# Ledger of designs, part 18: peptides against a protein of PDB entry 5VZU

Target 1, 271 residues: chain A of PDB entry 5VZU
Amino acid sequence: GRTLEDIFHEHMQELILMKFIYTSQYDNCLTYRRIYLPPSRPDDLIKPGLFKGTYGSHGLEIVMLSFHGRRARGTKITGDPNIPAGQQTVEIDLRHRIQLPDLENQRNFNELSRIVLEVRERVRQEQQEGGHEAGEGRGRQGPRESQPSPAQPRAEAPSKGPDGTPGEDGGEPGDAVAAAEQPAQCGQGQPFVLPVGVSSRNEDYPRTCRMCFYGTGLIAGHGFTSPERTPGVFILFDEDRFGFVWLELKSFSLYSRVQATFRNADAPSPQ

## One batch from the design tools (peptide; aimed at target 1 K76)

Design b2_p13_4_s3 (made by RFdiffusion4, then SolubleMPNN; from b2_p13_4, 8 letters changed)
Fold by OpenDDE base, seed 5:
Structure b2_p13_4_s3 (fold): chain B 271 residues (1-271), chain A 13 residues (1-13)
Amino acid sequence: as target 1 above (271 residues)
Amino acid sequence: ETLDFSEVPDLEF
């Protein structure tokens, strides 16, 4: 039978062949689009800009990192056979911090999976609750034509008697001290290691991370077929490096800032 | 540098 390794190898050969076909087609028709760097804001987690990613099968990619309030976005600048250029490869929810366990438990993929899936379920619940509030606000403006319901006669139900006072069991509502979200100390980075069984193209990733957040990554078949968002972890290492753990894929992508200075790359000021 | 091709196929399930 084919091993998983054989399947991986064949798929990698197919991706390389597809990438070769696409790149050979560029000799026939090149469309150039100007890319603008996103403006930096004071509240941005790190400076936005271009990052060089390593996706294992896809090789070297360029992603634009940008910030949108409490969300961060990785947008593909380079396309591949699966995900076209301009697609949002990663979306990070900066409201949902991932607390990594100690270094011993970080090696356990099932522990990371548990933590991420618990956050995914919270995000899903918040989306359902926010959808309900938005729905109820629109429903009240229907003109209730008050059809006069005919007065059915009040049958006098008899006055049953004054039965007893149940006791005041004054159960003090235990103050569920909402665990005050400790303000994310911009503290010392924590030791970081990939879980066992998470693939990384390079073992040369930062062994200390600053903070992690819940996110989703975009995956698709060849030609952008059946695109879906899978759960993952955005890992901030430093000002110039971040990673993404693709939970379902059991893969890790490392992104490093493109240090090239681009002249006139700033977006035109909105007039 | 040997291109390590060991990484994850887009699992078309």
Scores: peptide ipSAE 0.017, ipTM 0.526, DockQ to the pose 0.038
OpenDDE base, seeds 1, 2, 3, 4: peptide ipSAE 0.000, 0.022, 0.006, 0.006; ipTM 0.442, 0.555, 0.444, 0.489; seed 2 fails the geometry check

Design b2_p13_4_s4 (made by RFdiffusion4, then SolubleMPNN; from b2_p13_4, 9 letters changed)
Fold by OpenDDE base, seed 1:
Structure b2_p13_4_s4 (fold): chain B 271 residues (1-271), chain A 13 residues (1-13)
Amino acid sequence: as target 1 above (271 residues)
Amino acid sequence: VTLDFNEIPDLDF
């Protein structure tokens, strides 16, 4: 019988063959599309731009990171046999911060899974509540018949008055020293480790992270079959590096900023 | 694990 290893090997050969076919078909009419870098905004979590990432056996890919208010998006610039170029590989909800536990509990995949699934349920509830408010407002504009009735004009009047009184009452200032919860220093990196059983193509990932957010990753079969969104964790390491934990796949993708400067890559100013 | 998705582990051969 075929082993799991045989099946993986056959599948890897198929992926390599597909890549070879796609890259060797130079006799096909190629359509080139210009890509513009997104403009940076003051409220962007980091500078938007091109990042290099890895998708397991798919190897090195290019993703555009962009910010859209309280959402961040990773858009594939390179396609693969599963997900074509232009698809959003990751979508990050910047409203839903994930607090990682201590370093000992970060090694527990079930603890990370619990935290992420609790946030997923909150996001689902908020989407259901917001969907109900939008549904009720489109009700009864019945056709108001246009009856024409008339112009009456009138009046009038004016006044008046006055009064005054000033009551003083001087209640004492109770000094409730609210212990200022020191705002959890939003800038200090916390220790970071992948949970046991999460695969990474590269073991050289940052061991400290700035912050984490809930997000979804796009997965699909070959030819973009059965595309779905799976829950995950966006991990901001620094200005030039982020990660995504694919929770259901038990995988981790590391993304590093492309350091190349592109001339004339800025979007034309809206005229 | 459906092997048909984009996140296939590299088998270090």
Scores: peptide ipSAE 0.025, ipTM 0.667, DockQ to the pose 0.029
OpenDDE base, seeds 2, 3, 4, 5: peptide ipSAE 0.021, 0.019, 0.018, 0.019; ipTM 0.650, 0.639, 0.629, 0.646; seeds 3, 5 fail the geometry check

Design b2_p13_5 (made by RFdiffusion4)
Pose (drawn by RFdiffusion4):
Structure b2_p13_5 (pose): chain A 212 residues (1-129, 189-271), chain P 13 residues (1-13)
Amino acid sequence: GRTLEDIFHEHMQELILMKFIYTSQYDNCLTYRRIYLPPSRPDDLIKPGLFKGTYGSHGLEIVMLSFHGRRARGTKITGDPNIPAGQQTVEIDLRHRIQLPDLENQRNFNELSRIVLEVRERVRQEQQEGQPFVLPVGVSSRNEDYPRTCRMCFYGTGLIAGHGFTSPERTPGVFILFDEDRFGFVWLELKSFSLYSRVQATFRNADAPSPQ
Amino acid sequence: PPVYDAPEMVEPP
């Protein structure tokens, strides 16, 4: 929904062109691989499926939320040259809720960082052996209309890599649940916010034979 | 909401 003008500034102009060129080299001679929608589950769930998400200068990407015990997974359906389609873009630890402060403490980025890194450390120890909401100051959000109220927060990690999916790594963050079908992820090291929203469209023949 | 067939992903060469 833009022209060559609104894009010629600039890193996105490049990424958008590469995509167009690359994808159009297929001339609709394509191979498709099967995917499934995730299993629903009662008590043990807060609702799976496809979501549209903001991935910075790459624009929106489609991400599938699925539940695997005390962890939720976000798997890329569409992706980008940094973190490709089919990868785990996010992992939400559902046993480590994070309490939300009043608005003024939410605004303090370092309080958020200290709190998140604390949980990361407690997690490393374990594995080794709704109210008003605002993003902290200094955290970017491409959306800006992110909901200003939220139901809860959890510790999670996101996958990052350089161009070409080079040296991928988990970085700490915090998952934010707004309502039944909108959620967010604060990328702590990037001071960046990704806002996700449910794909409302309905899909035929997409259920899996079983959880396995 | 619109109804569509099962989504698919492309397997690049």

Design b2_p13_5_s1 (made by RFdiffusion4, then SolubleMPNN; from b2_p13_5, 5 letters changed)
Fold by OpenDDE base, seed 2:
Structure b2_p13_5_s1 (fold): chain B 271 residues (1-271), chain A 13 residues (1-13)
Amino acid sequence: as target 1 above (271 residues)
Amino acid sequence: APVLDAPLMIEEP
């Protein structure tokens, strides 16, 4: 039987060979595509732009982060053996915030898995309901028959009735201890740690995060075979750093802003 | 266990 070491060596040899093939293709016709930075909007969670990430054995990759209302997208600028450039590597649902537990419970992968799968089920239900409303709303534009304005019925005035008595019963005001809604500390970072068994290429990740959201990542075999979306967690650390936890793959990718100033990289104004 | 060395790879079984 193949050992785990044999499988790892075979996989690394294949990745090295694929990287060699891609670099050797530079002696041939290359297609260049101009990259435009998305415009910043006031409602953007952070400034959109280029981020550098680590994808296990693929090494350093470049992703464009952009905002689209209540969705964020990571678009691959660099391709790899599995997923070509221009694909949406991550899609983030900014409607579905994930609350991380305390540090002790954050180490439990099964707890994070439960939280993410509960949010995934809500997203699936909302997509089914929204599909029904969009279907039913098109059917009922039957002709508005102009039903005539029915008449003003009269203001009849009556009458009297009298009596009933003053029953006293002085029920004690039970002190409803208003559980003070601790004001959602809308800006203090929470302590952050990866679950046990989640692989990270770098242990030097931020140990505090601002907020987390539900998202999906794109995965595929070599040559973009059998592409599918897997559930995960988008972690906002700060203005220049975010992460993605790939739940099914038990892996973490850290993304850091490319600090280079790009001249003339803004999208042309739509004429 | 497939060594999911990269978060983007599906190891075929």
Scores: peptide ipSAE 0.026, ipTM 0.678, DockQ to the pose 0.028
OpenDDE base, seeds 1, 3, 4, 5: peptide ipSAE 0.025, 0.025, 0.025, 0.024; ipTM 0.690, 0.692, 0.686, 0.683; seed 5 fails the geometry check

Design b2_p13_5_s2 (made by RFdiffusion4, then SolubleMPNN; from b2_p13_5, 6 letters changed)
Fold by OpenDDE base, seed 2:
Structure b2_p13_5_s2 (fold): chain B 271 residues (1-271), chain A 13 residues (1-13)
Amino acid sequence: as target 1 above (271 residues)
Amino acid sequence: PPVLEAPRMIVEP
C-alpha cells in the first residue's frame, strides 16, 4: 500500500505542477474581473471587506466577507487548485451561536465535535420544517366564499350550586434558588485555544475570541472535483480577524483584514 | 504524519 508519506509527496508534486501550469499560462491569457466591496450596514457583525487567509500548502488566499441578513459569506477572490475564484468558501449561520467550553474542555476535540454536530442537526431540522411550512402555505388559498353565517342569538342558561370544603396541606416553600442568569457579558472576549490535533499553519493566533457561530466550508479535489460542504466553526476574534475550524479536516484557517484603502472600489449605486 | 495542510482538499483514502 502507499505510505502516508508517499501520498503526501505525490500531492505536493501535483500542487507544485498545477501552480507552475497556472503561472506559465499568464503569458497567454488572463481574465480580469472587477471586484466591488460590499456596502457596510449598521447590523453587520463587523465591517465587510477583503481578508487575507493562510491555507497551508496553497499559501496566500484572499476572501471577501459579506453579510446577508442572518448569514455571512466568505467568497474566494483568489482561486486555488481545489476551489476556483468566485466560490463561497465559507457560509456562516448567524442564528446558531457556538458556545465554547472552558479552556480545559476546549483542548478536547471530541467535545467541540459534539457541540458542532448537535448544532448541525438543529439546522437540518429547521430546514425540513421551514420546507413544510412553505409547501403547506401555498395550497390553502382556495377562494373563501364569504357566506354570511347568520347571527343566531343563543340563550342565557342558568344556575347551580354549592359546596365542597376542605383540605389544608401546608407544603413547605422549597427555596428555588433562581440561578441568576449571569447576564451574558456581550462585550468581554472569552479565552480561546485550538483543540489537540487541530493543525494550524501558525501557532500565533488570538488567544481570546468575541463569539463563535456554526458554519460550513466548501472542500473539493483538484480541478473542483466532487465539491461538498463540511461542518465547521466561524470564530470572531476582533474587528479585523476571524478564524474557521474545519471540523472533519481537523484544520484551522486564520483570516486578517487587508488594511489597504481602495479608491473607487464601492459598488455603483443601483441607478 | 505529514499534516495534509490543504484544508480544502478531499483526501481520497
Scores: peptide ipSAE 0.033, ipTM 0.713, DockQ to the pose 0.030
OpenDDE base, seeds 1, 3, 4, 5: peptide ipSAE 0.032, 0.032, 0.031, 0.032; ipTM 0.691, 0.710, 0.686, 0.699; seeds 1, 4 fail the geometry check

Design b2_p13_5_s3 (made by RFdiffusion4, then SolubleMPNN; from b2_p13_5, 6 letters changed)
Fold by OpenDDE base, seed 3:
Structure b2_p13_5_s3 (fold): chain B 271 residues (1-271), chain A 13 residues (1-13)
Amino acid sequence: as target 1 above (271 residues)
Amino acid sequence: APVLEAPRMIELP
């Protein structure tokens, strides 16, 4: 039987070989495309931009974080043996906040799994309901045979009838207590720890997070075989750091902002 | 355990 060590060595040999093949192909025919940073919007959770992830044996990867209304997206700038550049490595639903339990219960992987799978089921239900409304609306456009309704003549506008007095029915304006969106208190972040059995490349991750959201991550075999979306948790630590917990893979990825200033990286103004 | 450090790899059967 293969030992866990044999499987690891075989996998590392395959990754090194693939990385060598891909790197050696760069000398032949590369098409370069200029990438622009997305413009920052006031409603963006953090400033959009380039983040560096470390995927262990794959090394350094670059991801563009962008905001699209109530969704965030991580797009690969660098490809790897599994997932090509330009793919959406993570998709975050900013409508579906994940509430982490207390620090003691955060160590329980089954508790995190329960919370994430409950949110996944809500997202699935909302997608099914929105699909039914779009389906029923199309069925009732039977062909309106525009029978040419005969032009019946313009009956004349009858005259101005008089001054009915406005009854002062003082309907009390029901105080629609606008649920004051509690200003997102830039409150003290909550304590954060990875669940037991979730692998991290290092133990040097932020131990406090601002907020978490439901999301999905893209996984694939070598050569982008059998690509699928897996459930996970986007963790906002601060303005320059976020994480992603890959639930099914029991892994954690830390992303840190690329601090390099790029000249002329802004998208050209739409002419 | 050697953490297969490729969080995006599916073990193909």
Scores: peptide ipSAE 0.059, ipTM 0.729, DockQ to the pose 0.032
OpenDDE base, seeds 1, 2, 4, 5: peptide ipSAE 0.042, 0.054, 0.034, 0.051; ipTM 0.707, 0.732, 0.707, 0.719

Design b2_p13_5_s4 (made by RFdiffusion4, then SolubleMPNN; from b2_p13_5, 5 letters changed)
Fold by OpenDDE base, seed 3:
Structure b2_p13_5_s4 (fold): chain B 271 residues (1-271), chain A 13 residues (1-13)
Amino acid sequence: as target 1 above (271 residues)
Amino acid sequence: APVLDAPRMIEDP
C-alpha cells in the first residue's frame, strides 16, 4: 500500500513534470491575446483589476477581478495543469453575505461549514423558485388565432360637462420612515482568523476583514478533467486584498492587487 | 494538498 507520503511525493513529481512540459511548450506555439482591465463602476465593491493569488502547490497565479451587478468573478489570466487560462476560478454572490462568528468560534471549521452550507441551500432554493416562474409563463401561449374581429364603428360618446367640486380630503402624509440604510460604517473591520485545519501557504494574512460573501471556486484534475464548483467564502480584507476559503479543500488563497501601472490597459470606448 | 487539484481517489481498478 502506498503511504500518504508516497502519494504526496508522486503527485508533486507529476505536477512539477506537467509544469515543466507546459512551460517548455510555450516556445513553440503562443497565441497572444490583449487583456483589457474592466472599467470601474461607482457601485463596485473595490476597484476591479489584476490580483496575484496563491494556489498552494501551484504557486503564484494572476486573476482578473471584475464586477457584474450583484456578482463578482475571478478570471484566470495564468493557467495551470488543472485549470486553463480564461476560466472563472471564483464566482462570488454579492447578494449572500457571510456573517463570521466571533474570533473564538471562527477557529471552529464546523461552524464556518454550517454557515456556508446554509447559504448554499438558500441560493439553491432561489434558483429553483426562479426556474419555476420562467417555466409556467411559457406554457400558456397557445396560438392565439387572432380572428379578425370586425371593426365595429366607434360611436362618438358625448362630451359630459365640467362639474369638478374639489373634495378637500386631507389625507395625512403617512411618514414613510425611509429606513436610512445606515452607511455601512467603513471603519470597524471584524477580527479574522482561519479555522483550525484550513491550510494557508503562509501565516501572513490580514487579521481583520471588512465583509465576507458566499462564493464558489473551480476545481479540476490534470488537463481540466471533470471540472466542478466547490463552495467557499470570499473575504474582503481591504481595497487591495481579498481571500477565498475553499471549504471542501480546507485551503485558503490570498489575493493581492498587482500595483503595476499599465499604460493603454483600459478597454476601448465602445464606438 | 494542491488547491485546484482535487485528489481524486484513483479507484484502484
Scores: peptide ipSAE 0.031, ipTM 0.712, DockQ to the pose 0.026
OpenDDE base, seeds 1, 2, 4, 5: peptide ipSAE 0.031, 0.030, 0.029, 0.030; ipTM 0.721, 0.713, 0.719, 0.713; seed 4 fails the geometry check

Design b2_p13_6 (made by RFdiffusion4)
Pose (drawn by RFdiffusion4):
Structure b2_p13_6 (pose): chain A 212 residues (1-129, 189-271), chain P 13 residues (1-13)
Amino acid sequence: GRTLEDIFHEHMQELILMKFIYTSQYDNCLTYRRIYLPPSRPDDLIKPGLFKGTYGSHGLEIVMLSFHGRRARGTKITGDPNIPAGQQTVEIDLRHRIQLPDLENQRNFNELSRIVLEVRERVRQEQQEGQPFVLPVGVSSRNEDYPRTCRMCFYGTGLIAGHGFTSPERTPGVFILFDEDRFGFVWLELKSFSLYSRVQATFRNADAPSPQ
Amino acid sequence: SPVYDLHGVPDYS
């Protein structure tokens, strides 16, 4: 929904062109691999499926939310040269809720950082052996109309890599649940916010034979 | 809501 002008500035003008060129080299001679929608589950769930998400200059990407015990997984359906399609973009630890402060403390980025890194450390120890909401100051959000109220927060990690999916790594962050079908992820080390929203469309023949 | 057939996604190399 833009022209060459609105894009010629600039890093995204490049990424957009590469994509167009790259994808169009297929001239619709394509191979398709099977995917499935995730299993629903009662008590042990807060609702799976496909979501549209903001991935910075790459634009929106489609990400699948699925539940695997005390962890939720976000798997890329569409992706980018940094973190490709099919990868785990996010992992939400559902046993480590994070309390939301009043608005003024939410605004304080360092308080959020200290709190998140604390949980990261407690997690490393374990493994080794709604109210008003606002993003902290200094955290970018491509959306800006992110909901200003939220139900709850959890510790999670996102996968990052340089171009070519080089040296991928988990970085700490915080998952934010707004309503039944909108959620967010604060990328702590990037001071960046990804806003996700449910794909409302309905899909035929997409259920899996079983959880395995 | 619209309904779509879903059998797979493109596999890019």

Design b2_p13_6_s1 (made by RFdiffusion4, then SolubleMPNN; from b2_p13_6, 6 letters changed)
Fold by OpenDDE base, seed 5:
Structure b2_p13_6_s1 (fold): chain B 271 residues (1-271), chain A 13 residues (1-13)
Amino acid sequence: as target 1 above (271 residues)
Amino acid sequence: APVLDLTGIPDFE
C-alpha cells in the first residue's frame, strides 16, 4: 500500500510540476496589474501591506493584508495550482477573539479544535439571526393603495374620562449583569506553541503571541475546483508577523512583512 | 478529488 509519506511525496512532486508549468506559461502571456498598498487607518490591528507567507509544499507566497471594519483579509498576490492570485486566502473575524489556553493545554489539538468550533457555531448563529432580520424587513412594503376614503364629518361627543387610579406596580429593575467584557489586554503577549500534530515547515515561529482571532482559510482542488472555507486561527505575533492555523488540515502558515519600500505604491487618494 | 489547501495536504475524505 502507499504510505502517507509516498502520498505526500507524489503530491509534492505534482505541485512542483504544476507550479513549473504555470510559471513557464507566463513567458508567453504576462498580464501586469498595478498593486496598491491599502492606506493605513488608526483602527487597523496592524499596518496593512504585503506579507510573505509559507504555504507548506507550495513554498513562499505573497499576500496583501487589509482591514475592512471588523474583518481582516489576506488576498493572494501570488497564485498557486489550487488558489489563483486575487483570491482571499484568509478572512479574519476581528469580532471573535480566540483565547488560547495555557502553554500546556496549547499542545492539545483537541482543545484548540473545541475552542475554534465553538466560535464557528457562534458565527453561524449570528449569520442566521442577521439573515432573518434582513428577510423580514423586505416583506412588509406591500403598496398601500391609499384609497381616498371620503371625509365624513363625525360629531364631537365629549364623554367623561373615569378616574382610574394607576397601581404603583414597582417592578424591580432586574440588574442585567452586563457581562464585563474583560478589557482585551492588548499589551502582554502570551506564550505560544503549536499543538502536537500541527505541521509547520520549520520550528522557527514566534513563541509569544499578542492575540488570536477566528478566521477561515480558502482551500480548493487543482485548478480552483470545489473552493471552500475551512475554519482556522489567526495569530497576531507582532506588527510584522502573523500566523494562520488551518484547523482541519492541521497546518500552520507563518506570514512576515515585506520590508521593501515601494515607490508609488500608495492607493490614489479618493478625489 | 482531494481538496487541497494551500499547504498541499490532501484532505482525504
Scores: peptide ipSAE 0.037, ipTM 0.744, DockQ to the pose 0.026
OpenDDE base, seeds 1, 2, 3, 4: peptide ipSAE 0.030, 0.030, 0.032, 0.032; ipTM 0.727, 0.724, 0.737, 0.744

Design b2_p13_6_s2 (made by RFdiffusion4, then SolubleMPNN; from b2_p13_6, 5 letters changed)
Fold by OpenDDE base, seed 4:
Structure b2_p13_6_s2 (fold): chain B 271 residues (1-271), chain A 13 residues (1-13)
Amino acid sequence: as target 1 above (271 residues)
Amino acid sequence: APVLDLTGVPDFK
């Protein structure tokens, strides 16, 4: 039978061949498109911009991170044999924070899987409920002919009187011990480790993270065949680094900010 | 056909 190693070797050879074919096609036709950096907003989780991802056998890819209200998006700047440039490789739901367990339980893939799939189900329910509200709103614009009903005179309702009885009942203030919500110390990263069985191409990933969110990643066959969204975890490490755990694929991608300053890369102000 | 992520990890579904 084919070993896992044989399958990975065959797949790596196919990817190298595909890359060679695509690279050789650049000699025939190059299309250039100007890319603008997204404008930064005060409510952005981190500064938007270009990030360098290590995508496994595909090597180095460039992703644009942008913020869209309570969603973040990773848009491919570089294409690969599976996912072309301009596709949203990751979509992050900033409404659905993932709470990682303690460091010991973070090693348990099944625990992370449970947490992510519970959030996935909540997101699915919210989408179904929001779909029903949008459906009912269209039906009721029948033309109500506004017949002008005549103004009946408002009768003066009489002035009820003053009686002022002062009942003193001194109910003791029960000390509701307000459990002091410890202010989520926005600055202290929590310990982070990949679950057992999640592959990372680089063992050198940050061992602390600020916060995590539910997200989905785009996967496809060669030539963008059968594209689907798989559940995952967006991990914010710092201002310049984030990760994505591909849950179903048991893979981790690390993204690092491109530190190059681009002159005149700002989007033209909408006039 | 194996569905692949950007990492080139085959989804063996």
Scores: peptide ipSAE 0.034, ipTM 0.751, DockQ to the pose 0.028
OpenDDE base, seeds 1, 2, 3, 5: peptide ipSAE 0.031, 0.030, 0.031, 0.032; ipTM 0.738, 0.734, 0.739, 0.741

Design b2_p13_6_s3 (made by RFdiffusion4, then SolubleMPNN; from b2_p13_6, 6 letters changed)
Fold by OpenDDE base, seed 4:
Order: C-alpha cells, then structure tokens, then sequence
Structure b2_p13_6_s3 (fold): chain B 271 residues (1-271), chain A 13 residues (1-13)
C-alpha cells in the first residue's frame, strides 16, 4: 500500500507543480490593488504590518498582521492553491491568553492539545451565551399607535425654590484591594519549544516567547474547497516575530517582519 | 476529502 510518506511526497510534487503552473501562466488577467499598511495604535500588541510566513510546501508567503480591538488578524497578501489572497489565514483572540507549561511539559503535544481545546470550549460557551441575549430583544414590536397632533408650546413660569442642606454621611470606602494583576512583566520571555510531533519547516525558531493566545487558522482544499477554521496557538516571540501552531495539522508556521520601508504605504487620512 | 493547510499537509480525517 502507499505509505504516508508516499502520499506526502506525491502531494508535495502536486503543490510544486500547481505553484509552477500559476507562476508560469503569463496569459492570466491580473488585478492589481494598492495595499495600505494598517495604522499603529498604542494598544496594539506589536506594530501591525507585513510579515513573511513559512508555509511548509507552499514556501514563503506574505501576511498582513492587523489589530481590531481584542482580535488580531493575519490576512494573506499572497495566495496559494488552497487559500486565496485577501483571506484571513489566522484570527487571534487576544481575550484568551494561553499559558504554556514548563519546558518539559511543552514537549507533550497532548498537554498543548488539552490547553487549547479547553480554551476553545470557553470561546464556544461565550458565543452561545452572547447569542441568546441578542435573540430575545426583538419580540415586542408593540402596535404603532397613531401620532396625535403637535400641541402648542405653552410658555409658563420660573419658580425658584432654594435650600436643601448638605448631608455629610461619610460612608467608609471599603478598600476593595483589587489585586492589581501585576502587568505580566512583558520583558522576560518564557522558554519555548515545539511539542514532539509538530512539524516545523525550519528548526531555527525562537526558543523564548513573550505571550501566547488562542486563535483559529483557515484551511482548505485546492481551489478554496471546503474551507474551515481549525484551533491553534498564536505565539508572540518579539516585536518582529510570531508563530502559529496548527493544532489539528501538527504544524508550525513562523512569521518574520518585512524590514523593507515602503514610501507612501500609509492609508490616506480619512478626510 | 483531504483538507489541506497552508503547509500542504493533507489532513486525513
């Protein structure tokens, strides 16, 4: 029978062939659009912008990282045979931080899987609860009773009354010592290692990470067939590097900032 | 149908 290795090799050859066909098609009607860099906000986790990602067999791709309140998005600037340009390859929930275990337990894929799936279930519950509150409010369209006529603007008068006294009552402010969640010292990176059995195209990934968040990655068949979102982990390494662990696929993508300076790449100010 | 990621790894579900 064909081995998993044979199937993988055949699939890699097919992807290389598809990429070659797409890049060698000179007769394609190309549509060009201007890309603007997202404006940076003070609350952004890192500076938004262009990142080069490593996607296994597809090779090097360009992703735009942008921030949208409590969400981050990786949007494909380059498409591939599976996912077109302009699709959100990753969507990150900045409300759902993932705490990685110690370095020994990080090697255990089942432990990472447990942590991610627990966060996935919380996200699912929050979505179900928020869906119920939005449903009940629409029911009471009470009857449109008739608009009675605009009665006139009677003018009357100015009455004065003055005095009421300053009751002192000194209610003690109960010091609810809100345990100031010490701003997690953004400076000391946690030791980081990929779990055993997670494939990385490059073993040269950062061995320390700043923060991790729950996210979902977009996967599809050739021609964007059967697109679905799979659970994963966004890993912030530094200002210029992040990763994504594709949990179901047992794969890791590394993203590095494009250091090129672009003239006039800022979005026009809204007039 | 195998769903493929951006890595081109076939997910055999």
Amino acid sequence: as target 1 above (271 residues)
Amino acid sequence: MPVFDLTGIPDFK
Scores: peptide ipSAE 0.032, ipTM 0.737, DockQ to the pose 0.027
OpenDDE base, seeds 1, 2, 3, 5: peptide ipSAE 0.031, 0.030, 0.030, 0.030; ipTM 0.730, 0.729, 0.727, 0.731

Design b2_p13_6_s4 (made by RFdiffusion4, then SolubleMPNN; from b2_p13_6, 5 letters changed)
Fold by OpenDDE base, seed 4:
Structure b2_p13_6_s4 (fold): chain B 271 residues (1-271), chain A 13 residues (1-13)
Amino acid sequence: as target 1 above (271 residues)
Amino acid sequence: APVLDLYGVPDFK
């Protein structure tokens, strides 16, 4: 019987061959589209721009990171057999921070899975509640005929009196020492390790991260068949590096900033 | 077990 390793090797060879055939097809009308870099905003988590990512068997891909208020997006600049260029490979909810456990418990995939799935459930509840408010708001524009309700007279209810008893009871102020929540040192990274059983193409990933957020990754079959969003974790390492843990796939993608100065790549100012 | 590509598709081969 073929080993799991043999099957993965054969599958990787097939994907490389498919990519080679697709790129080598002379008859493919290549449509070129100009890409504009997103404008940087002061509130952006890091500078937006181009990142190079590793997608397991598919190899090196280019993703544009952009910020949209409380959301971040990774948009594929390079397509692959599964996900075409221009799709949002990752969507990050910057409202839903993931708190990683200590380094020992970070090795436990089930603990990370629990934390992520609890956040996913909160996101689903918020979407259901927000969907209900948006539905109810459209129904109430019935024409309120302003019938003039008649002015009923204000009855003057009376002024009763003064009694002043002075009871002294001198209860000692118990010093509730409010444990000053030490401001989470927003600047110091925490130790980071991938859970056991999460695959990475490269074991050379940053061992310290700044913060993590809930996100979803796009998965699909060859030819973009049955596209769906799976839960994951966006890991901010530094200004130039982030990762995504694909929870259901038990995989990790590392993204590194493209260190290229693009002349004249600034988005045209919105006039 | 079906080999999943990085995009979660079972290769049914």
Scores: peptide ipSAE 0.039, ipTM 0.735, DockQ to the pose 0.025
OpenDDE base, seeds 1, 2, 3, 5: peptide ipSAE 0.032, 0.033, 0.034, 0.037; ipTM 0.724, 0.732, 0.730, 0.732

